# Designs tried in a protein design run: peptides against a protein of PDB entry 7Q4I. Part 4

Target 1, 281 residues: chain A of PDB entry 7Q4I
Amino acid sequence: HENSTIAERLYSEVRVLCWIMTNPSNHQKKARHVKRTWGKRCNKLIFMSSAKDDELDAVALPVGEGRNNLWGKTKEAYKYIYEHHINDADWFLKADDDTYTIVENMRYMLYPYSPETPVYFGCKFKPYVKQGYMSGGAGYVLSREAVRRFVVEALPNPKLCKSDNSGAEDVEIGKCLQNVNVLAGDSRDSNGRGRFFPFVPEHHLIPSHTDKKFWYWQYIFYKTDEGLDCCSDNAISFHYVSPNQMYVLDYLIYHLRPYGIINTPDALPNKLAVGELMPEI

## One batch from the design tools (peptide; made by RFdiffusion4, then SolubleMPNN)

Design b1_p8_3_s2 (from b1_p8_3, 3 letters changed)
Fold by OpenDDE base, seed 5:
Structure b1_p8_3_s2 (fold): chain B 281 residues (1-281), chain A 8 residues (1-8)
Amino acid sequence: as target 1 above (281 residues)
Amino acid sequence: GPDFSLPE
């Protein structure tokens, strides 16, 4: 009934390590539901916490808990990945334990890029960082080279990367990555539609859901619309997804089908050379 | 989970 040959090919050729930001209080409440839904489609899935959990496959990082330690946890997470897993994948996704990701769509976006290109993708915001930074909640994905530069070149240098653990996690990593010439990529599809989203689908799909003065419209790097034109048909992520909604999304995306409608995937683009990016829309 | 989508 279903042909997944292309998806299987991309699973092998575009290897993704997903690390999930979580804490001990959310291991059972949230994180395990990621593992039981979209996380199973990652090549490698690791939960970054402050306590070890063998059932969940959670790592105890040497950090404290709380919102003020999120930047510290991100730094330690990538240090851990670099030390233990840098060759286990080509791309390294950060997501929250309430982020839902369609991993196949991410592989499709990443396919043409070399993992040796210093680049990362996500929902790009324009404040604080000249080239922009990726929203933490929407999730962001670093190439292998980006991880190397972050851990080896940026983190050890206080002039390039904030040494203390305070600050907005997504802004701080964005600053660090810019300082080591990791490029903030354009994750939009060929129609100019976004793929990474910092809110649930409803918030993006429904026109006038928020006031025009809502901060999101001032932060978004690329001009975007609400409604069906808000989101790519190959969208990658949504944030603030409850555990129950993760199972609903799994059903809707991977099981529910409109009878008689056959989706034919577009041909894969040509691969880019190292350092080459797709033209911006 | 941790919410990173809020501005400072």
Scores: peptide ipSAE 0.030, ipTM 0.724, DockQ to the pose 0.187
Fold by OpenDDE base, seed 2:
Structure b1_p8_3_s2 (fold): chain B 281 residues (1-281), chain A 8 residues (1-8)
Amino acid sequence: as target 1 above (281 residues)
Amino acid sequence: GPDFSLPE
C-alpha cells in the first residue's frame, strides 16, 4: 500500500524520453535488462544502436561501433530524437546500458525548470569545458530547448561543434552545448549532495574506497563527500551497474520497505520562468 | 561497451 499521486503527477508534467547508448552485442546482455527495470519508468524509452531490434525497440543509427564512434552515435541519436520525438517529451536523458536511473528523482529535480530553458543536468566535471560538462556514464539530461539548440544550431556549425565522430562524447557534447549557451546546471540537492554518479553506489558510499589521488576527486566540479553524505536521498543515477545489480536496485528502491517508517515528500518548489535557474548552493 | 566515465 503506497501513495504515488505525486509521482504520477510528475510523470505527466515532467515527461522524460530516455535514450540508451548500446550496441548489438549488448542488446540481450545489457539493454534488455534496462528495459525490464528502470527504463520502464521513462515516458519514452529508445535504444540507440547500430542494428535494429524490434523486441528491444532499438534504432539502427548510421554509425559504427566502438569507443571512437560514441560521439558520432550521440550526435546521430539526438538528430534522430529531434526529427522524430522532440515533442514526445520535455526532457531527454542519455544513459548507458549499464547506467541505473531513478526516474522519479530526476523528475523531482527537473520539475521547477521550463523545458524551454536551455539547460542540461548530470554529474558535472570541471576539466576541458569552462562551465563544466556532464559525465557520460552517469547519464545527462537535456531540456527540449537544449536538444533544439544542439541539433539545429551547434551540430551544423563546425566552429561550434566537432564534425568528426572521434573524441570523448561527454566532453564533446559539453563543448557544443556551451557554444550555444546551454547552461550546465547544478544537480545537487538542497543539502549540496550529488544526484548523478559515475560509479556504483558502493564506490560512493564507502569512505576511503578510493585514494584521494583518484582522478574523480580532481574532476568533480562541486566539492563532495564520501559515506552516507555522499549522495542525495533523491539520487538519480549510478554507473557500472551490472544487469543483476539493476534488479537488485529495483527491488531495494521500489519494493523493500522498512516497516513502520513512512517518508513524507518535500513540497514541490515553485516553477521557474523560462531561462531561470535554481539558486546556487 | 566503452564509456567515458573514466578520463581519456
Scores: peptide ipSAE 0.032, ipTM 0.733, DockQ to the pose 0.162; fails the geometry check
Fold by OpenDDE base, seed 3:
Structure b1_p8_3_s2 (fold): chain B 281 residues (1-281), chain A 8 residues (1-8)
Amino acid sequence: as target 1 above (281 residues)
Amino acid sequence: GPDFSLPE
C-alpha cells in the first residue's frame, strides 16, 4: 500500500504534455516501450513522427527523417502542440524515444513556477548560447508561455529563429528561445545536484567513468561531480536508455522498496509570481 | 552542437 496523495495533487496542478521524438522505424522498437513505461505518467503523451500510428498515438509531421531534420521536426512538433494542445497542459516536455523520465520529480521541480513565466528547463549547456541551452537528449520542458513565444514570436521571424531545418536541434531551439526572452532555468535541486542527464545513470554515478577531456565536462553549464553526489534524489531524466532498461527503471523506481525504510517527502515550496525564478545555487 | 555519444 502506497500513499500517492501528493503525487496525485501534483498530477492535477502541474499538468505535463510529453511529446516524444521518434520515427516510423522506432515505433515498435523504442516508442512503444516509452508508452508502456514512463510515458503513461504524463497527463498527455504524443509521439511526433513522420507517419501516423493510431496504436501508438503518433502524429505524422510534415518533415523528413534523419538527423538533419531533427530541428525541422521540433519546430513542427511545437507548432502542432500550440495549434491543438496548448491548453491541455501547463508544461511541455520534449524527450527522445530512448529518454527515461520520472514525471513526478519533474512536477515537483516545476510546482513553484507559473506556466505563464517564459522559462524552460533541462540539462543546461554553456556553449553557443549566452544564457545556455538545454541538452536535447536529456529532454527539456517548456512552460506554456515559452511555447507561445516560440511558436508565435520566434518561428515566424527568420532573424529570431533559423528557417532552415538543418543544425543541432537543441542549440537552435535554445537560440530561438533566448531571442524571445525565454529564460534558461536552473534545474538543480537545493543541494546543487542535477536532475536532467544526457547519459544513462551508470555513466554519471560511477566516478572516473569518463576522461576529464570528454566534451561533456566542457559543455555542462553548472559544475558537477561524478559518483552518488552527481545526481539529485529527485532526478528527472536519463538518456540512451534501452527499451529493456526502461522496464528495469520502472521496477526499481516504482515497485522495488527496501523494507522498513519510509520516505517522507519534503514540503512543497511557495509558488512564485509570474516571471519570478527560484534563486540560483 | 555536441555529438551525443556514449563514452568509450
Scores: peptide ipSAE 0.031, ipTM 0.724, DockQ to the pose 0.710
Fold by OpenDDE base, seed 1:
Structure b1_p8_3_s2 (fold): chain B 281 residues (1-281), chain A 8 residues (1-8)
Amino acid sequence: as target 1 above (281 residues)
Amino acid sequence: GPDFSLPE
């Protein structure tokens, strides 16, 4: 029914480890559905929790639960990854248990970049961090070198990285990464459309869904519009996706086809040298 | 999951 040759190539050449932020109360309610849908398309899938779950492949990190411990959990998650899995992938995605990710589109975005380039991608916000930081809810992906710098150089130094477990985890990791010269990349497509989204598709696609005074419009690093022009045809992630919606999205994206319409993928770009970034749009 | 997108 389909030709997945290019997707299979990218699966091999752009290896992604996905770690999912979850907790014991959400193992069955949310995390399991990630595993049954988009998570199966990761090269490796790990659920980071406070309790072990062999059926889910959940790891018990030495952290407490609650919003005040999210930064602590993120630090421990990446420490765990660096210790056990740093060579299992080229790129390391953080997502929530209610984030939906089209992994093939992420591989497409990442393809030209070297995993030895200190860079990370996501939905970039402009406050608090000079170069910007990536929205936690939309998910963000670190290169292997970014993970190394974060764990080896940033975390052990209180001057570079917050030692306390409190604070907004996405802001704090953004500060730490900036302090070790990990670059906040531009994840927009060639048309300037975003790929990582901190809300459900409906909230981005429907014009005037939110008040113009809504905080999001002040936080986005790059200017964006509402409606169909909001989002890349190769969008990567959406947040606040319910378990039921994950199955719907899986069906719509991977199974439902408009008869007679054939998508032809663009040619892959040339690979960049280590340290080189694509020009910003 | 937790809302990481909320402002500090």
Scores: peptide ipSAE 0.032, ipTM 0.736, DockQ to the pose 0.171

Design b1_p8_3_s3 (from b1_p8_3 with S1G S8E)
Fold by OpenDDE base, seed 1:
Structure b1_p8_3_s3 (fold): chain B 281 residues (1-281), chain A 8 residues (1-8)
Amino acid sequence: as target 1 above (281 residues)
Amino acid sequence: GPDYSLPE
């Protein structure tokens, strides 16, 4: 027994296409479990691979496999989306086949923004790109206008976007998007807590899990703490989630309930004009 | 995991 009226409204008004970065060796091992868990809550779900799989709904992109080809696959994935699916959604999420996403929380974050605003969201890192870039593992979401600018304006111009397929995928797309004035948004909640996470919940929730010299603390764009204050109550994504843990998270988030505790959602904010962003905290 | 800016 649940009331999902607001979630259903957001499902209609904040349409999300999720594309999953995968490869043929992970179709059965990982990607299938995304499809059976959080991926079913996307408006459109596509698996971007190097081999076609009709059961999975995987697309064979003209790219090679391997860690050195992630940037190439991302470019081809967004080219494919722009050509075939640009009007099928308002927002376009990139996630890995071991990323878990609470899509309803993402819709909540995105609700006030126009999809015609050139913006994208994720876990923002500060190195290499002046405005920052979004962590690849945590997943990142582009507005429809951001996808258009990326594919039509950035990709065809070697001065704006790297033509070869080498380099760190998240850094390279971050550079390209900055060069076409797509803004790196602030995905934190009203309390300043993050929503996109490049590690499993345990790594963020447990204090002193890593030493203070761990690279993550030097890369994170906004201040963050470990422990219970690390994460928004409306967190969106976690990375390095095993297939088994995806089912556990699905159960914990959508099925398991403490009897007698009722969650009442906050009111939706007012919609922003095209080009307008929420104030950063 | 995939090779992004650093091994996450």
Scores: peptide ipSAE 0.125, ipTM 0.810, DockQ to the pose 0.186; fails the geometry check
Fold by OpenDDE base, seed 3:
Structure b1_p8_3_s3 (fold): chain B 281 residues (1-281), chain A 8 residues (1-8)
Amino acid sequence: as target 1 above (281 residues)
Amino acid sequence: GPDYSLPE
């Protein structure tokens, strides 16, 4: 027995299109497992590749494969979304084929925001971009207005957005979005805990997993701790999740329950006006 | 900076 009334409401009111960064060699090895686990909870799920796959629902973008083409693929992916799917959702998530996402928690975070607010969320890093940028592997989600500004205003202007396909994908989109006044939002919960994570849960949950010299601690925009206090009870994403781990996470999050413990969700916050953000913690 | 997108 389970009550999913609130989750169903958010599914209808906070529509999310998830596009997955993948390649033909990973269609069966990785992408398929996204589709069979967390991807099925998106309102729309599209796999962005260089080859079409009808079984997977993969789109062949006009880009080459390889790490040096990731930025190019992101540009083409959002162009494709804008042309074909901009009205199919309110929010547009980019994730890798080894990113695991709890979509219900993302809808909860996004609920108060207007999709007409130019904003995007993820794991915010502080270097290179003044307002910060979102880590590519942790996944990041753009509002509908953010997608419009990115595709219509930023991409056509070489002064606002890098025209070639080289560079770090997450940094480059971060620069472009800043240049069209898309705000880098704060994805932390009310307790100041993060929701988007660029590593597996184990990396964040285990104290002293990395030393203070690890680059991650210099890159994070907001101060965070290791251990159980590292992560929100409503965490959204983790990266470097193997296909097998995706099924384990699906079981742990959606099936396994401690008997006798009942979780009552908090009330939904008030909706914000267009252009308004939640107060900073 | 780092790029966390999967290498292809």
Scores: peptide ipSAE 0.073, ipTM 0.768, DockQ to the pose 0.190; fails the geometry check
Fold by OpenDDE base, seed 4:
Structure b1_p8_3_s3 (fold): chain B 281 residues (1-281), chain A 8 residues (1-8)
Amino acid sequence: as target 1 above (281 residues)
Amino acid sequence: GPDYSLPE
């Protein structure tokens, strides 16, 4: 009874490779559940780890484990993607093994953009990087050109990209991308509501969940509010989603429906030329 | 999951 014609069109026209940041201890505990839920809606799904897992489709990157190695893993992950998969997709999403992503909504956001435009999207933070950077936990998506610039132009140059594997992963890639003129895009919808979220829906939807001194409010690049107005109807990602909640979200988003209510999709926007961005709100 | 950028 469902019509997915537009979603199928976007699946073919806006190809997304999703790579999942994980580790061997989380292959079964977390990563497997990504594969069984939202990850199946990616055009290609790869788990980036330190150990190979054929059942999971995990790649063993030459990196150590731990929070201090996230930047190193990200560099190696994108090197791997560029070498083996750069033509397998148009857009390349980094997500954690506890990030939930509505891939159809991401395709909708990305539709007008050329993958040859050097741009990436996510939850934009304002510190450390002039143009901003994308929160690591919320997940971020690079265009094919952005990946090329990152791997080919930035990574080999210590002046452009930190060679050491230390540092905050999201900040470091943000610095590197800025240095090669990859633009930090605006992922907000036409109403100015965010699409990528570094926390679970509950944390964003409930008013006064956090105090005004909470660091998040100082980090967000674009002003946002709590409550129902916090989040786009076409939200893309949430972080700190437990394995159980992934299945709940899958059910709520793709199966559970209030009888008698039918939604109609908005018209697709016009495609942008290479190098063009949607105007910021 | 891992934490990334945090306030100083």
Scores: peptide ipSAE 0.163, ipTM 0.812, DockQ to the pose 0.140
Fold by OpenDDE base, seed 2:
Structure b1_p8_3_s3 (fold): chain B 281 residues (1-281), chain A 8 residues (1-8)
Amino acid sequence: as target 1 above (281 residues)
Amino acid sequence: GPDYSLPE
């Protein structure tokens, strides 16, 4: 009874390779559940680790484990992707093993853009990087050209990209990408609502007397509201999602339906030329 | 700055 024709079209036309940041201790605890839920909707799914796991399709990158190695792992992951998979997709998503992603919504956002446009999307933060950078936890997606520029132009040049493996992963890649003129895109919908979220849905949806001093409010690039209007109807990602909650979200998003309510998708926008971005809101 | 990727 479900019509997925448009989703199937976008699956074909907006190919997404998802790479998941994980480690050997989380292969079974977390990564496996990504593979069994939202990860199956990627065109290609790769788990980037320090140990190989054939069941998970995990790649052993030549990096150490720990928070201080995340930047190093990201560099190696994209090097690996560029070497082995650059033509397997049009867009390349980085996510954590506790990030949940609605891939169809991401394809919808990406549809008008050329993969040859040097651009990347995510939850944009304003500090440290002039054009902003994308939150690591919310996940961020690079165009094929962005990956090329990152790996070929930025990484080999210490003046453009930090050679050390230390530093905040999301900030460092943001700096590198800016230095090779990869644009930090605006992932908000036409109503100005965000699509990538660095916390669980509950945190964003429930108006809380959150301390205005909370770092998030100081970091967000675009003004956002709490409550139901916090999030796009076509939201893409949430972070700090437990393995159990991934299955809950899968059920709620893809299975549970209110009887008698039929959603009609908006028309797809026109495709943009190479280098062209959507108009600012 | 903050890194919101989970420690591995």
Scores: peptide ipSAE 0.073, ipTM 0.773, DockQ to the pose 0.207

Design b1_p8_3_s4 (from b1_p8_3, 3 letters changed)
Fold by OpenDDE base, seed 2:
Structure b1_p8_3_s4 (fold): chain B 281 residues (1-281), chain A 8 residues (1-8)
Amino acid sequence: as target 1 above (281 residues)
Amino acid sequence: APDFSLPE
């Protein structure tokens, strides 16, 4: 009794390769639950690790493990994607093994954009990078052209991209992408509500007496509110989602329905030309 | 993996 015609269309027209940042210790604990939940809705799903796992479809990248290797792993992951998979998708999502993504909502956001537009989206933070950078935990998505520029133009040039493997991976890729004129897009909906979230839904939805001094409020690029208006009706991602919570979210989003409420999707916007962005809100 | 969404 569900009509998924538009979602099926977008699945075909807005192809997404999802790569998951993981490690061998998390293959069974976390990564497999991504594969069993939201990851199945990607056009292609790859787990980027330091060890191969044929059951998971994990790739062994030539990198070490640990916090100081995440930037190295990100560079190698995108090199691997460019070499083997650049034509398998139009958009390339990085997520963590505890990120939950509503891929259909991401396709909706991406639909008007050309994959040949040098752009990427996510939860935009304002520090360190002039145009901003996308939070690593919330996940970020690059156009095919953005991947090309990153791998071919940025990575080989130490003046454009950090050669060392140390540093915050999200900041470092943000610097590299800026240096090759990949635009940090605005992922907010038409009401100015965010779509990519660096925390669990509870932390965004529940107005907490969070100290206004909390780092997040200083880092967000766009002003955001707490409560129900925190989040787009078409939110894309949440972070720090436990394996159990992934199944809960899958149930709530894709299975649980309030009887008698029918949602009519908004019309798709017109497609943009190459290099064109949606108007600012 | 460690999240870099948190300030280092």
Scores: peptide ipSAE 0.032, ipTM 0.738, DockQ to the pose 0.170
Fold by OpenDDE base, seed 5:
Structure b1_p8_3_s4 (fold): chain B 281 residues (1-281), chain A 8 residues (1-8)
Amino acid sequence: as target 1 above (281 residues)
Amino acid sequence: APDFSLPE
């Protein structure tokens, strides 16, 4: 019925550790639904919290809760990963407890890149950071080398990385990564379509859903359109996905099939050398 | 959930 041989190969060759940003109040309400849906397709899944939860596999980081502590939690999460898990994966995804990720599509995007290349991917925004930064809500993925540079080179230096825990989490990590020469990659497909999305599919797929004055159109690094051309056929992530919608997406993506339509995957691209990037579109 | 899709 289904041939998953290529997906199984990529699962082995493109190892992904997913860490989920959560809090104790959301362990049961949101985080457990990530674990029961797309999170099971990560090579390693860890929930980063302020309280330990053995049922969820949640880690208690030494941080407070609330929006003003998100940057602090991100710093401690990557410190924890570097100390305990840096060799358990090749790529390290940050996602929220209301982010949905098609991990196979992420592995496909990452396949040509070396994990020793200092690069990270996501939905690139243009303000505040010269090379851009990745939207926190859409999720972003660091190479192993990017994690090393962030934890070892950036975090210990207050001139390179903000020492306090305040600020926008995604902007602050973007500044730190730029300061240690981690490149903000282009996650678009060969048709120039995005793969990481900071909103639900409906908000991107439906034309004129938002006014052109909406902040998103001023923030997006690459010019993009609404409608079917908004999104790659190999899209990776969506944000603001409710727990119920995670199960719906799992059904639609992995179970529901149009009879008589056979999807033939494209050939895998050639692998890049260390430090080499795919050409921008 | 942490909301990171808001402008500064």
Scores: peptide ipSAE 0.031, ipTM 0.727, DockQ to the pose 0.189
Fold by OpenDDE base, seed 4:
Structure b1_p8_3_s4 (fold): chain B 281 residues (1-281), chain A 8 residues (1-8)
Amino acid sequence: as target 1 above (281 residues)
Amino acid sequence: APDFSLPE
């Protein structure tokens, strides 16, 4: 009894390749649960690992494991995508194996943008990168043009992009993308509420869950509040989502309904020209 | 690098 016509349209018009940052030890523990939940709503789903797993659809990248290799893995992942999959999608999402994503909400956010616009979206942080960078844990999505610029223009040039595999992957890609004029977009909704979240819903929704000295409040690019006003009704991602919570979220978002309440979708915005962004709020 | 540890 559900009408998914608009979601189906957006699935076709806003094609998303999701690549999941994982490792061999997490293939069964975490990545499999992404595949069984929100990952099935991507147009293409690839797990980027150091070992091949045909059951998972995991790719063995030529990288080591550990936090110090995440930047190396990110570079190799996007190189792999550019070489094999650049035409399989319009947008390219990086997520962790403990990130949960509502892909339909991401398509809604991305709908007005051209994939030929050099832009990327996520939870924008203000340090280290002048235009900001997107939090790695919340996941971030690059346009096809952003991927092209990253792989073709930035990665081969040590002046534009760090050749060493060390560093925070999200900061380093943010620097590289800025250096090739890929814009750090505003992912907030029309009410100024965030869509990409570097923590679980509970941590954002509960007021005073963190003190004012918590690093997050110093890192966020846009001012945000805790509580129900923290988060868009069309939120896209949450981080630190356990495998069990992925199934809970899938149930709550896609199955559980209060009887007698029917939501109507907002009208789609007008499409932007290549290079145009939505005005910042 | 930012500390992405969960808040206590």
Scores: peptide ipSAE 0.033, ipTM 0.738, DockQ to the pose 0.738
Fold by OpenDDE base, seed 3:
Structure b1_p8_3_s4 (fold): chain B 281 residues (1-281), chain A 8 residues (1-8)
Amino acid sequence: as target 1 above (281 residues)
Amino acid sequence: APDFSLPE
């Protein structure tokens, strides 16, 4: 017996389109497992590829495959979304085919924000972009207004957005979004704990897993610690999640329960006005 | 998919 009334309300009020970055070689190996696990909890799920797959619901974008084309694929993906799906959702999540996302936790984070606010969220990194940018692997979510500004204002202008398809995808979209005044939001919870993670849970939860010289500690925008205090109770995403681990996470998060422990959700915050952000912690 | 979360 479960009470999902609040989750169902948020499903209707905070509509999320998830697009998955994939390629034809990963349709069966990875993308299918996203569709069978966390992707089923999106309001709309689209796989962005270079080949059509009707079973997967994959779109063939006019791009090549390989690391040097990921930025090109991201541009074409958001152009496709804007043309066909901009009214199908309020928020637009990019994830990789090895990213796992707890969509209910993302809806909870997004609930107070207007989709007409030019904002996006993810794991914020500090280099290269003044306001920061969101890690590509952890996944990032744009408001409807952010998508509009990206596609209509940034992409057509080579001075605002890189015209070629080369470069780090997450950095390049971060530059473009900054140039059209899309704000890099703070995705941390009320305790200052992160919600979007560029690695598997094990790498964040285990103290001293990485050396202090590890690049991640220099890249992370907000100060964070390792161990159980690393991660929000309402964490949203993890990266480098294998297909098998996706099913394990689905079981642990949605099925396995400690008997006699009842979790009561916090009250929803007040909704913000258009352009208003939550106070920084 | 190729990940850009890691520095090249």
Scores: peptide ipSAE 0.031, ipTM 0.727, DockQ to the pose 0.168

